# Peptides against a protein of PDB entry 6NYY, part 63

Target 1, 212 residues: chain A of PDB entry 6NYY
Amino acid sequence: KHFEQAIERVIGGLEKKTQVLQPEEKKTVAYHEAGHAVAGWYLEHADPLLKVSIIPRGKGLGYAQYLPKEQYLYTKEQLLDRMCMTLGGRVSEEIFFGRITTGAQDDLRKVTQSAYAQIVQFGMNEKVGQISFDLPRQGDMVLEKPYSEATARLIDDEVRILINDAYKRTVALLTEKKADVEKVALLLLEKEVLDKNDMVELLGPRPFAEKS
Target 2, 212 residues: chain A of PDB entry 6NYY as posed
Amino acid sequence: KHFEQAIERVIGGLEKKTQVLQPEEKKTVAYHQAGHAVAGWYLEHADPLLKVSIIPRGKGLGYAQYLPKEQYLYTKEQLLDRMCMTLGGRVSEEIFFGRITTGAQDDLRKVTQSAYAQIVQFGMNEKVGQISFDLPRQGDMVLEKPYSEATARLIDDEVRILINDAYKRTVALLTEKKADVEKVALLLLEKEVLDKNDMVELLGPRPFAEKS

## One batch from the design tools (peptide; aimed at target 1 D47 Y63)

Design b2_p30_2_s4 (made by RFdiffusion4, then SolubleMPNN; from b2_p30_2, 15 letters changed)
Fold by OpenDDE base, seed 3:
Structure b2_p30_2_s4 (fold): chain B 212 residues (1-212), chain A 30 residues (1-30)
Amino acid sequence: as target 1 above (212 residues)
Amino acid sequence: MMVTGGWEEVEENLEKNKELIFEHLQKERE
């Protein structure tokens, strides 16, 4: 309980009981968070789901919480699955509503940052090559790019390709698991908060062994 | 996670970018 509450505070901040969403917005949040939860459930390298909630906290209207793994090294495959999980909310909105909202902006920011880091810091892109540059921190004026404008364009193109690949992978997954996303979303609308046990009851056991 | 977001944040960012562009243009003229 105390550990979960501490994680909740770190991810979402304090619970805002005063923020009342309209029923249609609440439905959008439920399907968005269900998308994250289901994507994380069926992606091998996603962290194990602990909790999913549609109770607003801080700037968050809903959230999915995962058990962080103490990992010092990440593979390209692990980073891809994390990107897919992060895109799960946006993809769920597209699948169920045929429209997208501004609600995914934080997810998209995280995905964008991850994609750039993979290409320009970790050297994980074959076209860009084995390069490693420091990404400008938010607020640092990039005075000089350590690479040419041609390289900058290549980086931007490869970032877009990587994100689109993650997006397509997530679309394929959540389309296959569409009924599962709906089950989770409907139960979220009823209970507002689901834990790992609720997910097991709905979807069955997670198909991947929890790495200890 | 889904977060609150809207046009207000876009307008604030656009205004900040405009200010930076104007500051840069002024320095190049000096």
Scores: peptide ipSAE 0.224, ipTM 0.620, DockQ to the pose 0.107
OpenDDE base, seeds 1, 2, 4, 5: peptide ipSAE 0.177, 0.036, 0.011, 0.222; ipTM 0.507, 0.403, 0.366, 0.617; seeds 1, 4 fail the geometry check

Design b2_p30_3 (made by RFdiffusion4)
Pose (drawn by RFdiffusion4):
Structure b2_p30_3 (pose): chain A 212 residues (1-212), chain P 30 residues (1-30)
Amino acid sequence: as target 2 above (212 residues)
Amino acid sequence: FTSLSFYPHEEVEEYKEAKEQAEELYEEEE
């Protein structure tokens, strides 16, 4: 048990128990984190989930703890299910509320960087072609693009097509599973954390083979 | 906030490093 609190502390950050939220804020954060939980539960190639919390941990209001699959060959489908899991947060607080918040900012930086990487760096696109470029990092102040402007126009169009296909796939997921998202978040307001076991108590066994 | 990183191809290396650091922190607590 003392080891599982260390693996979470290193990954997650400091866990602020006293930094309370308003009752209308905890209602939002719970619906946001349930989106990450339920979409990560029903997708096939998404990571197996360990723990979902609504307690503020580091630069965040909620926290989700995943077990990333150690694999060296990501396919096209295995990256879409990772994107559809990350976008699940905004989708759940949009189905239930209609209002969208600024809390999905770091969820969208990961979707953006995982779209440029498929198109520009890997060869996961038809329109751009099978061309690889050295994509700049965050600490790399980019001087000039290694390709034209019409190509940059072609890339940013395809990223919009890619994320809005990931968005629609998740809206079609958390409406079919709309009631299960509400089951999860109402326990998150009661019990501020959910292990894997009490998600099996809610949702039954996960319908995919998972190696632990 | 999620425990996942920005680049999926770097996720395995960052996870192994995070596991080694968590073992060192566990030994310090013991």

Design b2_p30_3_s1 (made by RFdiffusion4, then SolubleMPNN; from b2_p30_3, 14 letters changed)
Fold by OpenDDE base, seed 3:
Structure b2_p30_3_s1 (fold): chain B 212 residues (1-212), chain A 30 residues (1-30)
Amino acid sequence: as target 1 above (212 residues)
Amino acid sequence: ATSLTDYPEEEPERFRKALEEAEKLLKEEE
C-alpha cells in the first residue's frame, strides 16, 4: 500500500482532494480515461494497463497508468499503437458526447510530437525519406531548417496523415468496443479507481500475451 | 507510461486541424 501510494504520487502528483469536479466534468473524465484504458487493452503493442483513476491529482483530472516495456527500440507499429492509445481519451469523448474538450491537450501534444519524431528523426516515412533531423527544442530559435520549405510542407502533410490514420484506427476500435468503454466509464464513476483485475472482470483477459 | 486528462488549456493548432480532417472523412463515409 505505501509503495503503491508512493508510485502514484510520483506519477500523478499529490491528490487534490479539495478539487471537486462537477458531475458533468467527472463524467467526461470517466469516459476519457475509459477510452485510454480500453484502447490500451485491445491494442497489441500498447503498454499493459496497471491502473485507471478519475481522482484529480496535481498533474491532471484523471490518469491511466501503464507498465512500460523495457525496450530501447520501437517499431513503427508499436509507435502507432501508442499513438492510438494516447488518442483513446479524445476519441471516447467524441463517440459518447459528440464534442471534444481541452482535457486532451497533453495527449494531442504527445501524439503530434511522436508523429514528427517518426517522420523527421526516425526516417519512418517513405515520402519524406530516410532523414534524421533534430527537432527544435522548445525555446530554441531554429534559425536555419536543414531542409527546404517544400520539404517542411511535405513533413507537415505526412504528420497530418499519420495522426489521421491513428485517429481513424482509434475511432474504429473504440466504436467496436463502445459497450466496453461504457462499462469501464460507469464503473469508474462508481469506484473512481480501477486496476487490472477490475478490467479483467469487466472485459475478460487481455487478448495479448503479456511479454514478461 | 501515463496518460493524463489535463486541465483546460489551449489545444495545439496542428492537431486540431488533423482532427477536423478526420471528423470530416468519417462523416463522408456515413
Scores: peptide ipSAE 0.128, ipTM 0.545, DockQ to the pose 0.103
OpenDDE base, seeds 1, 2, 4, 5: peptide ipSAE 0.020, 0.078, 0.025, 0.039; ipTM 0.450, 0.501, 0.437, 0.418; seed 1 fails the geometry check

Design b2_p30_3_s2 (made by RFdiffusion4, then SolubleMPNN; from b2_p30_3, 16 letters changed)
Fold by OpenDDE base, seed 4:
Structure b2_p30_3_s2 (fold): chain B 212 residues (1-212), chain A 30 residues (1-30)
Amino acid sequence: as target 1 above (212 residues)
Amino acid sequence: ASSLEDDPTEEVERFRKALEEAEKLLKEEL
C-alpha cells in the first residue's frame, strides 16, 4: 500500500482532482479503458494492465510508451499483440458508440509509430527486407531519408497493412468478448479503479500461464 | 480542451512499469 502510493505519487504526480469528467465522458473513458484491459487480458503476448483507472490525473511529463524496460528483445508476435492492446480503446468506442474520441486517435498514432519502428528499425518485414534506419525524433528536422522515395512508399504500404491486420485482430477479439468489455466498463463506472483481482473476478483467470 | 485528451492508458502503463520495477527490486532484496 505505502509503496504503491509512493509509486503513484512519483509517476502520476499529485492527483489534481481538477477536471471532473461529465457522466457521458466518464462512460466513454470507461469503455475505452475496458477495451484496452480486455484486449490485454486475452492476448497472450500483450502485457495485461495491473491497474485500470478512469480517474483523470494531471498531465505528467509525456512518458513515451517505453517498451517494458525488462524486455530488450521483442518478437513480431509480441509487438502485434501490444499493437492490438493499444487499439483496444478505439475498437471499444467503435463497437459501443459508433464514434471515436481524441484518445482513440492518440492510440492510433502510437500504433503507427510502433508499426514504422518494426518495419524501419527492426527489419520485421519480408517485403522491405532487413533494413534498420533511425526514425526521426519528434522535433528533429527530417534530414534526408537514408532510403529512396520508392522504399518510403513501400514502407508506408507495409505499415498500413500491419496496422490493418492489428485492427482486424482487435475487432474480432473485442466483438467476441463484447460482454466482457461491458462488464469491465460497468465496474469501472462504479469503482473508478480496478486491479488484477477485479479482472479475475469478472473474466476468470487469464487464459495464459503466468510467466514464472 | 477536451477532458478526454488525457488518455488514462498512458498513466496505467507508467504505473504498470513502475510496479514491475518495484517487484523486481523487492525480489532482489529478498
Scores: peptide ipSAE 0.015, ipTM 0.406, DockQ to the pose 0.120
OpenDDE base, seeds 1, 2, 3, 5: peptide ipSAE 0.013, 0.012, 0.013, 0.013; ipTM 0.377, 0.388, 0.385, 0.384; seeds 1, 2, 3 fail the geometry check

Design b2_p30_3_s3 (made by RFdiffusion4, then SolubleMPNN; from b2_p30_3, 17 letters changed)
Fold by OpenDDE base, seed 2:
Structure b2_p30_3_s3 (fold): chain B 212 residues (1-212), chain A 30 residues (1-30)
Amino acid sequence: as target 1 above (212 residues)
Amino acid sequence: ASSLTDDPTEEPELFRKALEEAKRLLEEEL
């Protein structure tokens, strides 16, 4: 309990009980978070869902909390499923509303950062090669890229491909599971917070065993 | 009208635009 609350504070920030979402905003957030939740539910290498909430916390209007794996090493498959899960909110908005909101911008940024890291830092792209370069950190003067401009273009192209693949995968998944996304969203609108048990009751057991 | 293209090979326009924006933001943060 105390540890979960601490993780919630780290991930979601302090609950801002004072922010009342407008009905349309609340609906958007519910479908957004439902997208994350359902994507995470049906992706094998996604972290297990612990909690999904549409209660505004910190700077977020909602969140999906997952059990952090004490994992320091990630496979390409794990990173892909994480990307898909991260895209789940945006994809849900697109499926249900035919539009994306600014709320999904941070998710796309995270996905983009992950894709660059996979290609540039982890050498997970065959075309770019098994290279490992440090991505400039925020505030570091990007003085000299350790690769040519041609390589930079290739990296950019391969990043787009990777993200697009993740996006398409997420679209396919959430389109197949559209009814489940809606069920979760509707229940979120009612309860504002769902846990793993609520998800099991609603969707059935997660098809993947929790990797202990 | 679902903004989802029936062509699985086509990059969704909304996604493309969002990706370009996200890339720009990352470049600005760098």
Scores: peptide ipSAE 0.021, ipTM 0.496, DockQ to the pose 0.023
OpenDDE base, seeds 1, 3, 4, 5: peptide ipSAE 0.018, 0.020, 0.016, 0.021; ipTM 0.518, 0.488, 0.458, 0.489; seeds 1, 3, 5 fail the geometry check

Design b2_p30_3_s4 (made by RFdiffusion4, then SolubleMPNN; from b2_p30_3, 16 letters changed)
Fold by OpenDDE base, seed 5:
Structure b2_p30_3_s4 (fold): chain B 212 residues (1-212), chain A 30 residues (1-30)
Amino acid sequence: as target 1 above (212 residues)
Amino acid sequence: ASSLEDDPSEQVKKFREALEKAKELLEEEL
């Protein structure tokens, strides 16, 4: 209890009980968070869902909390599933509302950062090759990139391809699971907070064994 | 409220624009 509340305070910030979401905003957040939750549920390498909430906290309108795996090494498949989970909110909004909201901007940033890191830090792209570049640290003058302009263009193209592939995969998944996204979103609108047990009751047991 | 079903092509365009903007912001933070 106290530890979970502390983690919730760190991740979500303090509940702004004073921020009343308009009904349409609350609906948008519910479907956004349901998209993350359902994507994470049906992706093998995604972190297990612990909690999903549409209660505004700090600067966020909602959040999903996952059990992080204590992993130092990630495969391409694991990173792809994490990208898909991160895109789940935006994809849900597109499927249900046909609109883009500003709420997904931070998710797009995270996905872009992950894609870039896979290509230029981890050497995970066959076209770019087995390269690893040190990214400039925050506040370091962007010194000359250690690669040609042609390589920079190739990196940019391959980053876009990777993100688009993750997006298409997420669209396919959440379209298949559209009814499950709806169930989670509707229950979020009722309860405002869901845990793992609520998800099991709605969707059945997660199809992947939790690595204990 | 007219759900302007923005053409899937326009949605993809807006998504790409958002990704480019996110990339620019990441490059500025680097």
Scores: peptide ipSAE 0.016, ipTM 0.402, DockQ to the pose 0.023
OpenDDE base, seeds 1, 2, 3, 4: peptide ipSAE 0.017, 0.015, 0.014, 0.008; ipTM 0.400, 0.395, 0.395, 0.364; seeds 1, 4 fail the geometry check

Design b2_p30_4 (made by RFdiffusion4)
Pose (drawn by RFdiffusion4):
Structure b2_p30_4 (pose): chain A 212 residues (1-212), chain P 30 residues (1-30)
Amino acid sequence: as target 2 above (212 residues)
Amino acid sequence: SKHSAATTPEEAEELLEKREEAKEEFEEEE
């Protein structure tokens, strides 16, 4: 047990128990984290989940703990299910509320950087073609693009087609599973954390083979 | 809000390295 609190501390950050939220904020954060939980539960190539919390941990209001699959060859479908899990947060607080918050900012930086990487860096696109470029990092102040402007126009169009296909796939997921999202978040308001076991108590066994 | 889901190979490698380092530090304390 003392080891599992260390794995979480290194990955997650400091866990602020006293930084309380308003009752209308905890209601939002729970619906946001349930989106990460349920969409990560029903998708095939998404990571197996360890723990979902609504307690503030580091630069965040909620926290989700995943077990990333050690694999060296991501396919096209295995990257879409990682995107559809990340976008699940905004989708759940949009189905239930209608209001969208600024809490999905870091969820959208991961979707953006995993769309440029498929199109520009890998060869996962038809319109751009099988062309690889050295994509700049965050600490790399980009001087000039290694391609034209009409190509940059072609890339940013395809990123919008890619994320809005990941968005619609997840809206079609958390409406079919709308009631299961509400089951998860109502326990998150009661018990501020959920292990894997009490998600099996809610949702039954996960319907995919998972190696632990 | 924050989560630990990896969407790219580099993010998955960084998380696995952090877990290997946390396991080595725990074995040294033991």

Design b2_p30_4_s1 (made by RFdiffusion4, then SolubleMPNN; from b2_p30_4, 15 letters changed)
Fold by OpenDDE base, seed 3:
Structure b2_p30_4_s1 (fold): chain B 212 residues (1-212), chain A 30 residues (1-30)
Amino acid sequence: as target 1 above (212 residues)
Amino acid sequence: MSHSIATTLEEREELLKKIKETEEKYLKEL
């Protein structure tokens, strides 16, 4: 108990016990976090879920904690599954509520950054080719891009394609697993915090061997 | 929603370091 709370504090920040979510907001957060949790459960290359919570911490209204793999090199497939997991919250909101909230802003930023990195830094796109350029850091003067405006447009288009492909994959997965997303969301509304054991009891064992 | 998902190698290394430091601290307090 104390150990878990210490890890939660380090990873998730301080609980905002004074921040009471409205019932509809709490419901939205529960389904959003359930979307992340279920996507991560059924995607092979997603990080294993440790904990999911709808208790507000730091700047977040909810969070999911994952065990990071000891991996230094990522394949395109691994990065895609990570993008899908990151989109899981947004996709869940769309499936269950038919509306888009601001709750996915940070997720969309992460997905966008990952997509640009894959195309511009890692050379993982065949149309753009084997290029590796540093992405401008926040606050760096946009120095002249080392590529033409035509290449810039191509990069932007391929980023959108990659994000859309990840989004479609996530929609397909969470539509198939819709009942599981609902089970997790409902249990989150009851318990506010779920761990790996709660997920195993609810969904069965994760279908992928934990790579030690 | 703050998802503590390490999306970069650096974020992962920082997260693992924080976990390890917390574990070591907890084990010393036992």
Scores: peptide ipSAE 0.023, ipTM 0.497, DockQ to the pose 0.665
OpenDDE base, seeds 1, 2, 4, 5: peptide ipSAE 0.025, 0.008, 0.021, 0.019; ipTM 0.480, 0.324, 0.442, 0.444; seeds 1, 2, 4, 5 fail the geometry check

Design b2_p30_4_s2 (made by RFdiffusion4, then SolubleMPNN; from b2_p30_4, 14 letters changed)
Fold by OpenDDE base, seed 1:
Structure b2_p30_4_s2 (fold): chain B 212 residues (1-212), chain A 30 residues (1-30)
Amino acid sequence: as target 1 above (212 residues)
Amino acid sequence: MSHSLATTLEEQKEILEKIKKTKEELEKLE
């Protein structure tokens, strides 16, 4: 209990009981978090869901907590599933509300960063090739790009393709599992917090063996 | 990894516009 609460505080921040979400905002958050939860449930290489909450914490309106895999090396397939899980909130909002909210900023940033890292650091793109360049850190002097402007454009195009592929994959998954997203969202609106056991009760056992 | 819903509009709009534009460009190529 105390240790879990401490981890939750570090990850989500302190519960700001003071931010009363409007009912429509709370609904949006519930479907957003349900999208993450369901995507993570049905993607093999996603991190296992530990907890999902629509209680505002710190600067977040809701959060999903996952058990990180003790893994140092990731495959392209693993990174794709992680990207899809990260897009799950945004895709859920699109499927259920047909609108774009500001809630997905951090998700889109993470997905963008992952896509660039795959292409320019890990050499995971066939068109760009087996190259590895250090991404400029925020605040590092614009070191001369070790590649031409033509290569820069190619990288940008391939990043967009990769993100779009992850987005399409997530749309397909959450459209197939639309009823499950709704079940999770409705239960979130009732309980405000769900754990792994709640997800098992709603969706059945996760179809992938938890690597202990 | 913990997901936090952060609300800042402008950077999201730019990223989403870029994604949308790319999607439209890809759909035109298909």
Scores: peptide ipSAE 0.037, ipTM 0.482, DockQ to the pose 0.065
OpenDDE base, seeds 2, 3, 4, 5: peptide ipSAE 0.014, 0.017, 0.033, 0.023; ipTM 0.321, 0.390, 0.482, 0.422; seeds 3, 4, 5 fail the geometry check

Design b2_p30_4_s3 (made by RFdiffusion4, then SolubleMPNN; from b2_p30_4, 15 letters changed)
Fold by OpenDDE base, seed 2:
Structure b2_p30_4_s3 (fold): chain B 212 residues (1-212), chain A 30 residues (1-30)
Amino acid sequence: as target 1 above (212 residues)
Amino acid sequence: MSHSIATTLEEQQELLELRKKTAEEYEKLL
């Protein structure tokens, strides 16, 4: 209990129990977080779900916590599933509400950063090639890109393609699992916090072995 | 050929915002 709360404080910040979400906002958050949770549950290379919450913490209105693998090397497939899991919230909102909210902004940023890293840093794109360029860090004076404007356009196009593929994969998955997303969302609205055991009770055992 | 990247913090933020907008535009296309 105390250790989990400490981890939650580090990852999510302090619970803002004083922030009363409007019922409609709370519903949106529940379906958003359910999308993350269900995507992570049914993606082989996603990290194991530890907790999902719709209790506002810090700057977030909800969160899903996963057990990070002590993994330093990621395959393209692993990164794709991680992107899909990250898109799960946005995709859930689209499936259930047909609208885009600002709640997915940080997720989209993470996905975009991952896509650029895969293409520019990890050489995981055949069209761009096995090239590794340092992405500008926040605050670094970036003088010149080590590639042409034509290459920059190609990178941007391939980033969009990669994100699109991840999005489509997530849409397909969460459409197939739409009933499960709804079950999780409804239970979140009731309990506000779900753990792995709640997910097992609701959805059955995760179909993938937890690679510790 | 290297092309000029945003040299200022503001330009980097604009690039980050452009990346965000690209992600948002992508969301509109889907």
Scores: peptide ipSAE 0.015, ipTM 0.377, DockQ to the pose 0.021
OpenDDE base, seeds 1, 3, 4, 5: peptide ipSAE 0.014, 0.025, 0.020, 0.013; ipTM 0.375, 0.444, 0.420, 0.369; seeds 3, 4 fail the geometry check

Design b2_p30_4_s4 (made by RFdiffusion4, then SolubleMPNN; from b2_p30_4, 15 letters changed)
Fold by OpenDDE base, seed 4:
Structure b2_p30_4_s4 (fold): chain B 212 residues (1-212), chain A 30 residues (1-30)
Amino acid sequence: as target 1 above (212 residues)
Amino acid sequence: MSHSIATTLEEREEILKLIKETAEEYEKEL
């Protein structure tokens, strides 16, 4: 209980119980969070879903809370599934509303950061090669990149490819699971908060064995 | 020629733009 609340505070910030979403905003958030939840449910290497909420917390209008696996080593496939899960909210909004909201901007930033990290820090791209460079932190002095302009362009191209692949994968998944996204979104609009048990009741057991 | 961090941020913004454009293309196919 205390640990979950601490994690909720770290991920979601303080509950702003005073922030009343308009019905249309609440609907958008519900489908956004349902997209994250369903993507996470059907992606093998996604973190297990703990909680989905459309109650505004801190700077977020909703959140999906996952139990991160205590894992220090990530495969390329694991990172791809995490990218797809992160894109799930935006893709859901696109599928259901034909529009993209500003709510997905932080998710896009996370996906972009992950893609750069895979290519530049982890050397996970064959074209770029086995390179590992520190990504500049916000506020760090403009250090010269330790690679050529040609390498920079190659990195950018490969980042785009990786993100596009993750996006396509997410679109395919959530299109296939469109009815499940809608079920989760509708139940979110009713309950405002869902847990793993609610998801099992709606979708059935998660198709991946919980690796203990 | 080494690119500045600023160039990297601009490149990231271009990538984000491309992601948006790609998303819009998929909306037309759905």
Scores: peptide ipSAE 0.013, ipTM 0.406, DockQ to the pose 0.019
OpenDDE base, seeds 1, 2, 3, 5: peptide ipSAE 0.009, 0.008, 0.010, 0.014; ipTM 0.375, 0.359, 0.366, 0.406; seed 5 fails the geometry check

Design b2_p30_5 (made by RFdiffusion4)
Pose (drawn by RFdiffusion4):
Formats: structure tokens, sequence, C-alpha cells
Structure b2_p30_5 (pose): chain A 212 residues (1-212), chain P 30 residues (1-30)
């Protein structure tokens, strides 16, 4: 047990128990984190989940703990299910509330950087073609693009087609599973954390083979 | 035992950083 609190501390950051939220904020953060939990539960190639919390941990209001699959060859479908998991947060607080918050900002930076990487860096697109470019990092102040402007126009169009296909795929997921999202978040308001076992108590066994 | 645990934590952390460098979605979500 003392080891599982260390794995979480290194990955997650400091865990602020006293930084309380308003009752209308905890209702939002729970529906946000349940989106991550339920969409990560029903998708096939998404990571197996360890723990979901609504307690503030580091630069965040909620926290999700995943077990990333050690694999060296990501396919096109294995990257869409990681995007559809990440976008699941905004989708759940949009189905239930209609208002969208600024809490999905770090969820959207991970979607954006995993879309340029498929199109620009890998060869996962038809319109751009099988062309690889050295994509700049965050600490790399980009001087000029290694391609034209009409190509940059072509790339940012395809990123918008890619994320809005990941968005629609997740809206079609958390409406079919709308009641299961509400089951998860109502326990998150009661018990501020959920292990894997009490998610099996809610949702039954996960319907995919998972190696632990 | 403590040294083995520190090495495992460092491997996890380096693996997460490699994912980020490759533009792949890391498992830390808020």
Amino acid sequence: as target 2 above (212 residues)
Amino acid sequence: EEEELEEELEEIKEFEEELEEKGIISPVHF
C-alpha cells in the first residue's frame, strides 16, 4: 500500500485535501472526471484505469490515475481511443450541464499535440500524404515551418476533421452510457476517490481483456 | 528495496516523458 501511494505521488503531484471547492464546483469536477472514467472504461484500446479522484491534486481540480500500456507500436485506432478518452471530460459536462468550462484546457492540449503528431510527424493521413516532418516541441521556439503555407492550411484543416471526429465519437459514447456516468459521479461526491474495485461494483467487469 | 523502488519510479517517469516527446497522450489527467 505504501508503494501505491508513491507511484501516485510521483505521477500526480501534491494532493491538496484542504483546498475545498464550492458545491456547484464539485458537481462540475465530478461530472468531468466521470467522463474520463466511463469513456476510459468502455473503450477498447484505452488504458486500464486505477483510480479516479475529485480532490485537488497539483495543477488540477480532479485527478485520474491510469496504467499506460507498455507498447511500442501505436496504431491508428489505439490513438483515437486515447483521444476519445481525453475529450470525454468536456463531453460529460456538456451533456449534463450545457455549459462548458475552462477546466478542459489541459485535456485539449493533449488532443492537439496528438493530432499534429499523427498528421505532420507520423503518416497517419491521406490528404497530407505519407510525409514526415520534425515537429517542434514546447521548449523549441519555432523559427519557420519546413513546408509551405498551403500545406499548413492543409494540416490545420485535417486536425479540425480529426478532433471533431473524435468529439462526435465520444458524444455518441456518453449518451449511450449516460446513466453510467451519473452513477460514477454521484459516488465521487460521496466518496472522493474510486478504486478499480468499486468501479467493478458499479459497472460490472470491464468488457475487454486487460492484462495486469 | 528502496533503491529498486526509486529505479522503478524513475522508469515510469521517463516513459511518460517519452510519450510526451512523441506527441502521444500521457496518462496524467485532471

Design b2_p30_5_s1 (made by RFdiffusion4, then SolubleMPNN; from b2_p30_5, 12 letters changed)
Fold by OpenDDE base, seed 5:
Structure b2_p30_5_s1 (fold): chain B 212 residues (1-212), chain A 30 residues (1-30)
Amino acid sequence: as target 1 above (212 residues)
Amino acid sequence: EEEEFKKLLEEIKKRIEELEKKGIIPPILY
């Protein structure tokens, strides 16, 4: 318990118990976080959910925490499923509210960075090919791109395709599992924090064997 | 024990930062 709380403080920041969300905002956060949780639950190559919370912290209004594996090599399938689980919050908001919020800004940033890394660092796109370039870091001099403007346009197009494919996959998944997202969201509104055991009780065991 | 715990927390933080720098989505979503 104390160790988990300390990890949560490091990862999520300090609890903001004084931050009272309006009921509608709290509902939006609950469905957003439920989207992350359920997407990760039903994606084979996603990490298992450890905790999901709608208690405001330093870095967000809620969070979904997954059990990190010591992994040095990532497959294309793993990276795609990570993108899908990251889009789960945005997709849940769209499915349940017919609107999107600014709450997915950090998620979209992560997805965008992952898509670019897959295409220009890991060589995982067939059209762009077996290339690996350093992405400009914030604050690095914009070195001249070692490729043509045509290649830059191709990269941008393929990034959009990859993100859209991940988005569509997430929409299909959470539409199929819509009732499960609602169950998780409603339980979050009641308990504010759910762990893996709560998820097992609510949804049944995760359909994928935990890779030991 | 407290120092070891602090060191572990810093290591976890460092690992997350390293994943982010590599363009790998970290095991925490908001």
Scores: peptide ipSAE 0.432, ipTM 0.837, DockQ to the pose 0.779
OpenDDE base, seeds 1, 2, 3, 4: peptide ipSAE 0.427, 0.422, 0.416, 0.420; ipTM 0.830, 0.830, 0.827, 0.828

